# Ledger of designs, part 108: peptides against a protein of PDB entry 4N78

Target 1, 186 residues: chain A of PDB entry 4N78
Amino acid sequence: HFQVICRLLGYQGIAVVMEELLKVVKSLLQGTILQYVKTLMEVMPKICRLPRHEYGSPGILEFFHHQLKDIVEYAELKTVCFQNLREVGNAILFCLLIEQSLSLEEVCDLLHAAPFQNILPRVHVKEGERLDAKMKRLESKYAPLHLVPLIERLGTPQQIAIAREGDLLTKERLCCGLSMFEVILT
Target 2, 155 residues: chain B of PDB entry 4N78
Amino acid sequence: MAELQMLLEEEIPGGRRALFDSYTNLERVADYCENNYIQSADKQRALEETKAYTTQSLASVAYLINTLANNVLQMLDIQASQLRRMESSINHISQTVDIHKEKVARREIGILTTNKNTSRTHKIIAPANLERPVRYIRKPIDYTILDDIGHGVKW

## One batch from the design tools (peptide; made by RFdiffusion4, then SolubleMPNN)

Design b2_p15_7_s1 (from b2_p15_7, 5 letters changed)
Fold by OpenDDE base, seed 1:
Structure b2_p15_7_s1 (fold): chain B 186 residues (1-186), chain C 155 residues (1-155), chain A 15 residues (1-15)
Amino acid sequence: as target 1 above (186 residues)
Amino acid sequence: as target 2 above (155 residues)
Amino acid sequence: SFLEKLLELAEESRR
């Protein structure tokens, strides 16, 4: 599904969606969540001493339950606050999944374009074969497929310009060094 | 354009008219030849005259048809060439627009991206400083990153 | 006949 979304939206659509999601997340964090956090901080006991270990795990739990009774009983925490946190979480996950899907699509595009852009795959050299000889054979095999040189030789100046720009755009992908998710986390 | 216009407006219609006129004339020649043959005491001479007229008429018609055909072919070639040029222009514009749109899109999404820190230590360093939107610096694309993702086609 | 000769001429012209 995310792959389809990436294909349909393209870079422009993804950018718009990401921007809007960031706005929503920001709004939730700075608005409702912040308010709840402030409220929770106000009701939190200022001095919460660690109970003696002698009370055991159940006693310690009961102690904290008593100390945090007001927080636990805060009904809006379970409904509104957690819902908002879930929305934030979903937004983050959505961004992550979109980025991953986009990266996959970009990688596929790069791989498909590689033969036309003088990008040769790493050749596994079998024992006894010279790497150089194999590389030369591959170069010779794919040389006729190099689009930019071909167009430079046979095309009009306008076609050459477009081919170069297209080649550049094909090569320049986000997956090669850029991360959207890191920005979101930031 | 002038050549095409001349072909369409003058040469081809003119050729068609000439061919039509030739048809009418051929009927007259045929009638003449028939009457001449019937009335002539020397049928051999009349036949030779008919042959001469027939040959001349056929040659004339052949010439007219050939000329007209060539003009039509020339017209079609010119039109085909024009269409190819138009197609090329449209394609060029379309590609230019697409490239432009893609560049805009990439700029927009680029603002939402930062450089991948290759440092293994995923220390979630709380970005202390709201790093300014790192302007997309075109770094050379390292394709080696793709080496680990693709099922290496073991050739 | 005249017509036959004309036909012959037409055939000769096609050759």
Scores: peptide ipSAE 0.021, ipTM 0.623, DockQ to the pose 0.009
Fold by OpenDDE base, seed 5:
Structure b2_p15_7_s1 (fold): chain B 186 residues (1-186), chain C 155 residues (1-155), chain A 15 residues (1-15)
Amino acid sequence: as target 1 above (186 residues)
Amino acid sequence: as target 2 above (155 residues)
Amino acid sequence: SFLEKLLELAEESRR
């Protein structure tokens, strides 16, 4: 699903969605959640001492339940605050999954473009085969597919420029060193 | 352009007119030949003359048709070439626009990205200056991510 | 054109 979304939206669409999500998250955090947190802080018992061990685990739980009764009974906390937190969580997860999916798509694109960009795969050399010989064979095989050199040789100046730009855009992908998710977490 | 214009405006219309005129002329020639044959005391000579005129007329018409046909073909070739050039231009523009759009899109998404910190430190370091150009660090592409996708050979 | 010449010849022959 996320792959399809990534394909459909593209970079621009993803950017828009991410920006909007960030706005939503920001609004939730700075607005509703913050207000609830402030309220919770106000109702928090000023003095909460650890009960004596003699009360056992159930007694201790009841004690804390009693101390936090006002918080627990705060209906809006369960309904609104937790829902907002879920929304934030979902947004984060969405961003993560989108990034992952995008990365996969980018890698796929890079792989598909590799033969055309003079990027040769690592050749597994079987025992007894010379790596150099295999590499040379591969180079010779893919040499005609090198798009930029081909266009430089046969194309117009405009085509060459486009090819170079396209090549650059193809090589420069987010997955090569950029993370959106880290930005979202900040 | 000048050649095409000449073909369209002068040569082809002129050729068409010439053919049309030739029809009228052929009719006149036919009438002449017929009358000449009837009036001539030497019918054999008249017949030979008619044959000569007929052959010549046919040759002339054939020439006119051939010339016109060649001009039309030439016109079509020029037009085809022009269309190809236009197509190329359109494609170029389209590609340029696409590249531009892609660049814009990438910039937009790029502002939402930061360099992957290789450091294990979980410190959510708030990127201090938003304005710092995201230094693109070329890391080797880890193709292992695709190992589970498709018929990929475990390298 | 040849046809024009033919016409001229034809006309000349009628005179």
Scores: peptide ipSAE 0.020, ipTM 0.622, DockQ to the pose 0.008; fails the geometry check
Fold by OpenDDE base, seed 4:
Structure b2_p15_7_s1 (fold): chain B 186 residues (1-186), chain C 155 residues (1-155), chain A 15 residues (1-15)
Amino acid sequence: as target 1 above (186 residues)
Amino acid sequence: as target 2 above (155 residues)
Amino acid sequence: SFLEKLLELAEESRR
């Protein structure tokens, strides 16, 4: 589903969606969530000492339940705050999944374009074959497929310009070094 | 353009008219030959004359049809060439527009991206001050990312 | 071809 969304939206559509999601997340974080966090900080016990290990896990849990009773019983926390946190979480996950899907699409595009852009795959040299010979064979095999040099030789100036720009756009992808998710997390 | 116009406005219509006139003339010649054959005392001579007229008429019609056909073909070739040129122009414009749109889109999404910190420490790098246009530092395309996907393609 | 022969005849008739 996310792959289809990426294909349908393209870079522009993804950018718009991500921007809007960021706005929503920011609004939720700076608004309702912040208010609840402030309230929680006010009701948080000032002194919460770790109970002695002798009480065991159940005793420690009961201790913390008692100390946090007011927080746990805060109905609005369970309903509104957690819902907002879910929304934020979903937005983050959505962004992550979109980025991953986009990266996959970009990688596929790069792979498909590679033979036409003088990008040779790393040839797994079987034992006994000279790497150089295989590389030369591959180079010779794919040399006629190099689009930009071909168009530079046979094409009009306009075609050459378009080919160069297209080549550049094909090579420059987000997956090569850019992350949207890191921006979302900040 | 002048040649195409001449073909469309003068030569092809003229050829069609000539062919039509030829049809009318053929009918007259046929009538003449029929009457001449009936009225002539020397039917052999009349037949030879009819044969001559028929041959001449057929040749003339064939010539007219051939000329007209060639003119039509020439017209179509010119039009096809014009259409191809137009198509090429439209394609170039379309490609230029698409490239431009893509560049704009790339810029827009680029604003929402940061360089992947290769450093192991997931340090949430504080968003660099929003103000500096993230200069697309052209990091060399690390194609090693392609290595993991290529497992299925036995090259 | 028959057409070529006819064309030749037509050209001869115009001469």
Scores: peptide ipSAE 0.017, ipTM 0.628, DockQ to the pose 0.013
Fold by OpenDDE base, seed 2:
Parts: C-alpha cells; sequence; structure tokens
Structure b2_p15_7_s1 (fold): chain B 186 residues (1-186), chain C 155 residues (1-155), chain A 15 residues (1-15)
C-alpha cells in the first residue's frame, strides 16, 4: 500500500503530506499533549519512594497503583490524551513507512537506470579470473547503452541539454544521502 | 508551405481533372477508331492508325497517372515531415515541463530532508594485536542462592 | 493535353 501511495503522490505529493503531518504532530504536541503533561506533573506524587522489596511484585504493583490512582482515574487522559498520542505515533510510523517505500522505489529506479549511466555492478570474480578483464568486458557490453554520450553524439543541442538534466535528476535521489525521517525526529 | 499549397490546391486537383478529361477523350478516340475501321476501304491502314492512337493514348494516360502519383507522394512526404517536426516540438516542450516540475518537487521535498549522518563506520582498525578472544567463561549460575527463598515442599 | 490534341487530329482527319 505504501509503495502505491509513493508512486501515486510522487515527490511533490509526499512533500505536501509530510508537511501537513508535521503540522498536525506539532499541533498535538504543543497543544493537547503538553497540557496533559503539565497537568500530570502537577498531580504526580511529590514523593514516590520505592516500596520495600519485601512486599513482593503484587504488593509493589498495588502500591504504585495506589500512588497513581488519581492519574489512572483521570478519564480524559485515557480518552483524549492517549488518542492524541496514538495519532502522533501513527503519523510517525506513516512517515517512516513512506520514507522506506520511497527509498525502495528510488533504489529500483537507480538500478534500472544504471546500465544507461555507465554504473556497473560489482562483479563477483571467480577464482582465477582477472577483475580488470571482466570489468572491461562489462564496460564494453554496456557502452552502447550509455545514453548521455550517445545523445551528445547524435542529438540536437536541445536534446543534449535535456539528456544531461535528466541524467542529473536520475542520479540525484533522496536515498543517496538524505533522510526525511531524521528531520521528523528532530 | 508554398509547395504544399501548390500541390493541394493546384497540382493534384489539376491532375485529377486531367485524368477525367483523358477518360472522356479516350472514349471519343475509341469511337473514332471503330468508325474509321468500318468505313475505310483500306482496313489495314485503318488498323495501323488505330494501333498508333491506342499506343499514344495509353502513354499519355500513363504519364498523367505517374505525374499525379508523384505529386501525391510528394504531398504525403511533406505532410509527414511537418508532423514529425510538430511531434519533436511537442516532445521537447513536454520534457522541459516534466524536468521543471521534477525540480520544483525535489526542492519542496528537499526542505524536509537532512543529510544522513553517514557514520563512517570507522574502519575498526583491528588493533594489530589480535587480543585473544576473552573466552567468556560462562560462570555457572549458582541457583542454590534461590533455595532459601522458596517454600520448598519438604519430601 | 496530348489526348485533346489527338482528338483534334482525329477530327481533322475526318474532315
Amino acid sequence: as target 1 above (186 residues)
Amino acid sequence: as target 2 above (155 residues)
Amino acid sequence: SFLEKLLELAEESRR
């Protein structure tokens, strides 16, 4: 599903969606969640000492339940605050999944374009074969597919310009060195 | 443009009219040859005259057809060339627009990105001294320490 | 046209 969304929206659509999600997340964090956190901080017991281990796990749980009773019973926390946190979480996950899907799509595009851009895969050299000889053979095999030099030789000046720009756009992808998710986390 | 216009408006219509006229004329020539053969006392001469007219008429029609065909072919070639030029222009515009849109989109999404900290995995320069793998001596967890905590069912 | 000339010649030959 996320792959389809990435294909449908493209870079521009993804950018718009991400910007809007960031706005929503910011609004939720700075608004409702912040208010609830402040309220929770006020209601938090000032002194919460660790109960003695002698009470066992059930006793310790009961102790904390009692100390946090006011927080647990706060109905708005359960209904509104947790829902907002879920929304934030979902937004973050959505951004992550979109970025991952986009990266996969970009990698596929790069792989498909590689033969046309003189980008050769690393060849597994079997024992006894010279890496250089194999690489030269590959270069010669794919040389006719090198698009920009071909267009430079046979194309019009306008076609050459377009080919160069297209080549640059094909090479420069987000997955090569950029992360959207890191921006979201910051 | 002038050549195409001449072909479309003058040469091809003119050629078609000429062929139509030739058809009418051929019918008249045929009638003449038939009548001449019937009325002539010298049938051999009349036959030779008919052969001459037939040959000349066929040659004339062939010439008209060839001329018209060549004009039509020329017209089609000019039109094909024009269409190819138009196609090239449209493609160029389309590609230019697509590139522009892509650049704009990339700028927009680029604002939402940061450089991946390529943590250059510092080549863990394997310290030259192969520190002997510290054999994790799994100290057997002495579970006897837990013996005093459980209500052991004394059998 | 050549055919027109042929017709003229044929008619002249009748005359």
Scores: peptide ipSAE 0.020, ipTM 0.632, DockQ to the pose 0.007; fails the geometry check

Design b2_p15_7_s2 (from b2_p15_7, 5 letters changed)
Fold by OpenDDE base, seed 1:
Order: C-alpha cells, then structure tokens, then sequence
Structure b2_p15_7_s2 (fold): chain B 186 residues (1-186), chain C 155 residues (1-155), chain A 15 residues (1-15)
C-alpha cells in the first residue's frame, strides 16, 4: 500500500502529505496533549515516596494506585489524550513507512538505471579470476548502453542537455544520503 | 517552407492543370487522327501518323502523371518531416516541463530531509535550529548504500 | 497547327 502511495504521490505529493502531517502532529502536541499534560501535572502528587519493598508488588501497586487515583479516574485521559497520542504515533509511523517505501522505489530506480549510467554492480569473482578482467569485460559489455555519452555523441545540444539533466535527476535520490524521518523525529 | 509552398501552390496545381489540358488535347488528337485517316488517300501513312501521335501523346501524359506523382510524394515527405520535427519539439518541451516539475518536487521534499548520520551512535542531536530549511547539499551519491538494500540481484 | 500544338505540348511536358 505504501509503495503504491509513493508511486502515486511522487515527491511532491509526499512532501505535501508529510508537511501536513507535521502540522497535525505539532498541533496535537502543542494543543491537546500539552493541555492534558499540564492538567496531569497539576493533579500529580507533589511528593510520592516509594513505599517500602516489604509491602510486596501488590501493596506497592495499591499504594501507587491510591496516590494516582485522580489521574487514573480521569476519564478524558483514556478517551481523548490517548487517542491523540495514538494519532501522533500513527502519523510518525506513517512517515516512517512512506520513507521506507520511497527509499525502496528509489533504489529500484537506481538499479534499473545503473546499466545506462555506467554503474556496474560488484561482480562476484570466482576463485582464480581476476577482478579487473571481469570488470573490464562488464564495462565493455555495457558500454553501448551508456545513455549520456551516446546522446552526447549523436544527439542535438538540446537532447544532450536534457539527457544530462535527466541523468542527474536519476542519480540524485533521497535514499543516497537524506532522511525525512530524522527530521520528523526532531 | 518555400519548397513546400511551391509544391502546394504552384507545382501540384500546375501539374493538375497540365494534365487536364492534356486530356482535352488527347481528345482533339483522337478526333484529328480519325478524320485524317478517313480523308487520307494513303491510309497506311495516316495510320503511321496516328500511331506516332498516339505514342507521343501517351508519353506526354505519362510524363505529366509521373511528374505530378513525384511532386505529391515530395510534398508528403516534406510534410512528414515537418511533423516529425514538430513531434520532437513537443517532446522536448514535455521533457523540459517534466524535469522542471521534478526539480520543484525535489526541492519541496528536500526541505523535509536531513543528512543521514552515518555514525552508528544515533546521538539524536536535535539540531537546535530546526527552522533553517536544510538546504539539500549535493553530496556525492554513494551507491554503495544500495548494496545492503534488498536481495542483491544475483547476476 | 494541331501537330504543332501537340508537339508543343510534348515539349512542354518534357521540359
């Protein structure tokens, strides 16, 4: 699903969606969640000492339950605050999944373009074969597929310009060094 | 353009007119030959003359048709070439627009990106100034990053 | 006269 979304939206659509999600998250965090946190802080016991371990886990739990009774009984916490937190979480996850899907798509594009861009895969060298010889053979094999040099040789100036620009755009992908998710987390 | 215009406005219409005139002339030649044969005391001579006229007339018509046909073909070739050029131009414009759109899109999404910290120590150092649009700094594309992504294409 | 016209036509067609 996310792959399809990435394909449909493209970079621009993804950017728009991400921006809007960030706005939503910001709004939720600075608005409703902040208000609930403030309220919770107000009702939180000022001094809560750890009970003696001698009371055991159940006793300690009861102690904290009693101390936090007002918080636990705050119905809006479960219904509104937790929902907002869930929405934030979902938004974050959505962003992550979109980025991952986009990265996969970009990688696929790069891989598909590689033979045409003089990008050779690392060849597994069998024992006894010279890496250099194999690489040279591969270079020779794929040399006719190098699109930009081919167009530079045979194409019009306009075609050359477009080919170069297209080549650059094909090579420059977010997955090569950029992360959206890191920005979202900050 | 001048050649096409000449073909369309002068050569082809002229050829058509010539052909039409030739048709009219052929009818006259036929009438002449018939009358000449009937009136001539030497029918053999008249027949030979008729054959000569017929051959010449047919040759002329054939030439006119051939010339006209060639002109039409030439016209079509020129038009086809023009269409191809137009197509090429349209494609060029389309590609230019697409590239532009892609660049815009990439700028937009680029603002939402930061450089991947290669350092394993994920110190989430929140850069303090979140507000500065992280300008996409063109870093050299490290394609080695692709090596670890996915089931390597077993070539 | 007709022959001349025919000849002229033939010549014109070759020209």
Amino acid sequence: as target 1 above (186 residues)
Amino acid sequence: as target 2 above (155 residues)
Amino acid sequence: SFLQKLLELAEESRA
Scores: peptide ipSAE 0.023, ipTM 0.630, DockQ to the pose 0.010; fails the geometry check
Fold by OpenDDE base, seed 3:
Structure b2_p15_7_s2 (fold): chain B 186 residues (1-186), chain C 155 residues (1-155), chain A 15 residues (1-15)
Amino acid sequence: as target 1 above (186 residues)
Amino acid sequence: as target 2 above (155 residues)
Amino acid sequence: SFLQKLLELAEESRA
């Protein structure tokens, strides 16, 4: 599903969706969540001492439950605050999955374009074969597919310009060194 | 443009009119030859005369048809060439627009990106000025990083 | 057609 979304939206559509999600997350964090956090801070016991170890684990749990009883019983926390936190979490996960899917799509594009851009795969040399001979054979095999040199030889100046720009755009992908998710987390 | 206009407005219509006129004339010649053959006492001479008229008429029609056909072919070639030029122009514009749209899209999404810190330290360093176009460090795309993710075409 | 008339004439000339 995320791959399909990436293909349908493209870079521009993804950017718009990510920006809107950031706005929503910001609104949730600065609005409802912040208000609940402030309220919780006000109702938090000012003095919560560690209970004596003599009470054991059940007694300690009961102690903390009693100290936090008012917070736990605050019904609006479960219904509104936790729901908003869930929405924020979903938005973050969505952004992560979109970035991962986009990265995969970009990698596939790079791999598909490689033969046309004079990018040769690493060749496994079988026993008895010279690496140089195999590389030369591969170069010869793919030489006719090099698009930019082909267009430079046969194309008009306008076509050459378009081919060069297209080649550059094909090579320059986000997956090569850019991350969106880090921006979402900040 | 002048050649195509001449073909469309003068040569081809003129050739069609000439062919139509030729049809009318040929019918008259045929009627003449028929009547001459019937009325002539020397049938052999009348036949030879008819053969001569027939040969001349066929040659004339063949010439008219050939000329008209060549003019039509020439017209079609010129029109085909014009269409190819228009197609090329449209394709160039389309490609230019697509590249431009892609560049704009990349700028927009680029604002939402930060450089992958190669340093292991998870310091979420807030990128200082988000506004600086992240200079795509034209680092040579090391495609070898992709070798582990893709279903390696087992060559 | 003219061609038909010519053909007819040619056939008549052979007869």
Scores: peptide ipSAE 0.020, ipTM 0.615, DockQ to the pose 0.008
Fold by OpenDDE base, seed 4:
Structure b2_p15_7_s2 (fold): chain B 186 residues (1-186), chain C 155 residues (1-155), chain A 15 residues (1-15)
Amino acid sequence: as target 1 above (186 residues)
Amino acid sequence: as target 2 above (155 residues)
Amino acid sequence: SFLQKLLELAEESRA
């Protein structure tokens, strides 16, 4: 599904969706979640000492439950705050999955474009074959497919310009060094 | 453009008119030859004259047809060339627009990106022997880095 | 004559 979404939206559509999601997340974080966090901080016991280990895990749990009773009983926390956190989480996951899907698509595009851009795949050298010979053979095989040099030789100045720009755009992909997800986490 | 216009407005219509006129004239020639043969005391001479007129008329018509056909072919070639040029221009514009749109889109999405923390690039252990800078073997983009991303969560 | 015009046309077509 995410792959289809990525294909459908393209870079522009993904950017728009991501921007809107970021706005939503920001709104949730700065609005409702912040308010709840502030409220929780106000009701949080100022001194919460670790109970003695002698009380055992159940006793410790009861102790914390008692100390946090007001927080746990805060109905809006369970309903609204957790829902908002879920929405934020979903948005983050969505962004992650979109980025992953986009990266896969970009890699696929790069792989498909590689023969046309003088990018040779890693050759599995069978035992006994010279890597250099195989690479030379591959270079020779794909040399006619180098699009930019071909167009530079045969094309009009306008076509050459387009080919160069297209080549640049093909090479410059987000997956090569950029992450959207890190921005979202930031 | 001037040549195409001349073909469309003058040469081809003129050729068509000439053929039509030739048709009418051929009918008259036929009538003349028939009457001449019937009325002539020397049937052999009349027949030879008829043959001569027929041959000449056919040659003229053939010439007119050939000329017209060539003009039509030339017209079509010019039009085809114009269409090809137009197509090329449209394609160029389309590609330019697409590239521009793509650049804009990439800028927009780029604003939403940060540099991936390059995990500790394994120190490319420079092979000890600095052998001669072999031609920039474009290190194949190690797409294997992506092998870990593509694990088949069939979602 | 019509024939003369036809002859002229034929000659013009051959020229």
Scores: peptide ipSAE 0.024, ipTM 0.634, DockQ to the pose 0.010
Fold by OpenDDE base, seed 2:
Structure b2_p15_7_s2 (fold): chain B 186 residues (1-186), chain C 155 residues (1-155), chain A 15 residues (1-15)
Amino acid sequence: as target 1 above (186 residues)
Amino acid sequence: as target 2 above (155 residues)
Amino acid sequence: SFLQKLLELAEESRA
């Protein structure tokens, strides 16, 4: 589903969706969540000592459950605050999944374009074959597919310009060094 | 452009008119040949004359049709060439626009991106000093402070 | 072809 969304929206559509999600997340964080957090901080026990290790994990959990019982039982916290947190979480996950899907699509595009851009994969050389000879053979095999040089020889000036720009756009992808998710986390 | 105009306005219409005129003339020639054959005392001579006129007429019509056809084909070729040039121009514009749109889109999304931090995630070092257990004083939490926050039912 | 011969005859008739 996320792959389809990425394909349908493209870079522009994804940008718009991400911007809107960021606004929503910001609004939720700075609004309701912040208010609840502030209130919770005010009502939280000022002195919460770690129970002795002797109580074991269950005892420690019970201790904290007891101390936080009043907070946990607060109905509005569960209904409103946790719902907003879920929304934020979902938004974050959505952004992550979109970025991952986009990255996969970009990688696929790069791989498909590679033969036309003189980008050859490293071939596994079987024992006894010279890597250099194999690479030269591959280069020679794919040389006729190099689009930009071909168009430079046969195309009009306008076609050459378009081909060069297209080649550049094909090579420059977000997955090569950029992350949207990191921006969302900041 | 001048050649196309000449074909459309002069050569092709002229050829069509010539062909129409030839059709009318063929009828006259046929009538003449028929009458000449009936009235002539020398039927053999009349027949030979008819054959000559028939051959000439057919040759003339063939020439007119061929000339007209060639002119029409030439016209179509010129028009096809013009259309191809227009198509090429439109395609170039379209491609230029698409590239531009893509550049804009990439800039827009680029604003939402940062360099992948290869920085080592600093291990959250757990504080070594376990704080001494402070005696928990149960103070009742006054939740009335939250009554003004949210769509709570004012009782 | 027959058409070529006819064209030749037509050209001869104009000359």
Scores: peptide ipSAE 0.017, ipTM 0.640, DockQ to the pose 0.011

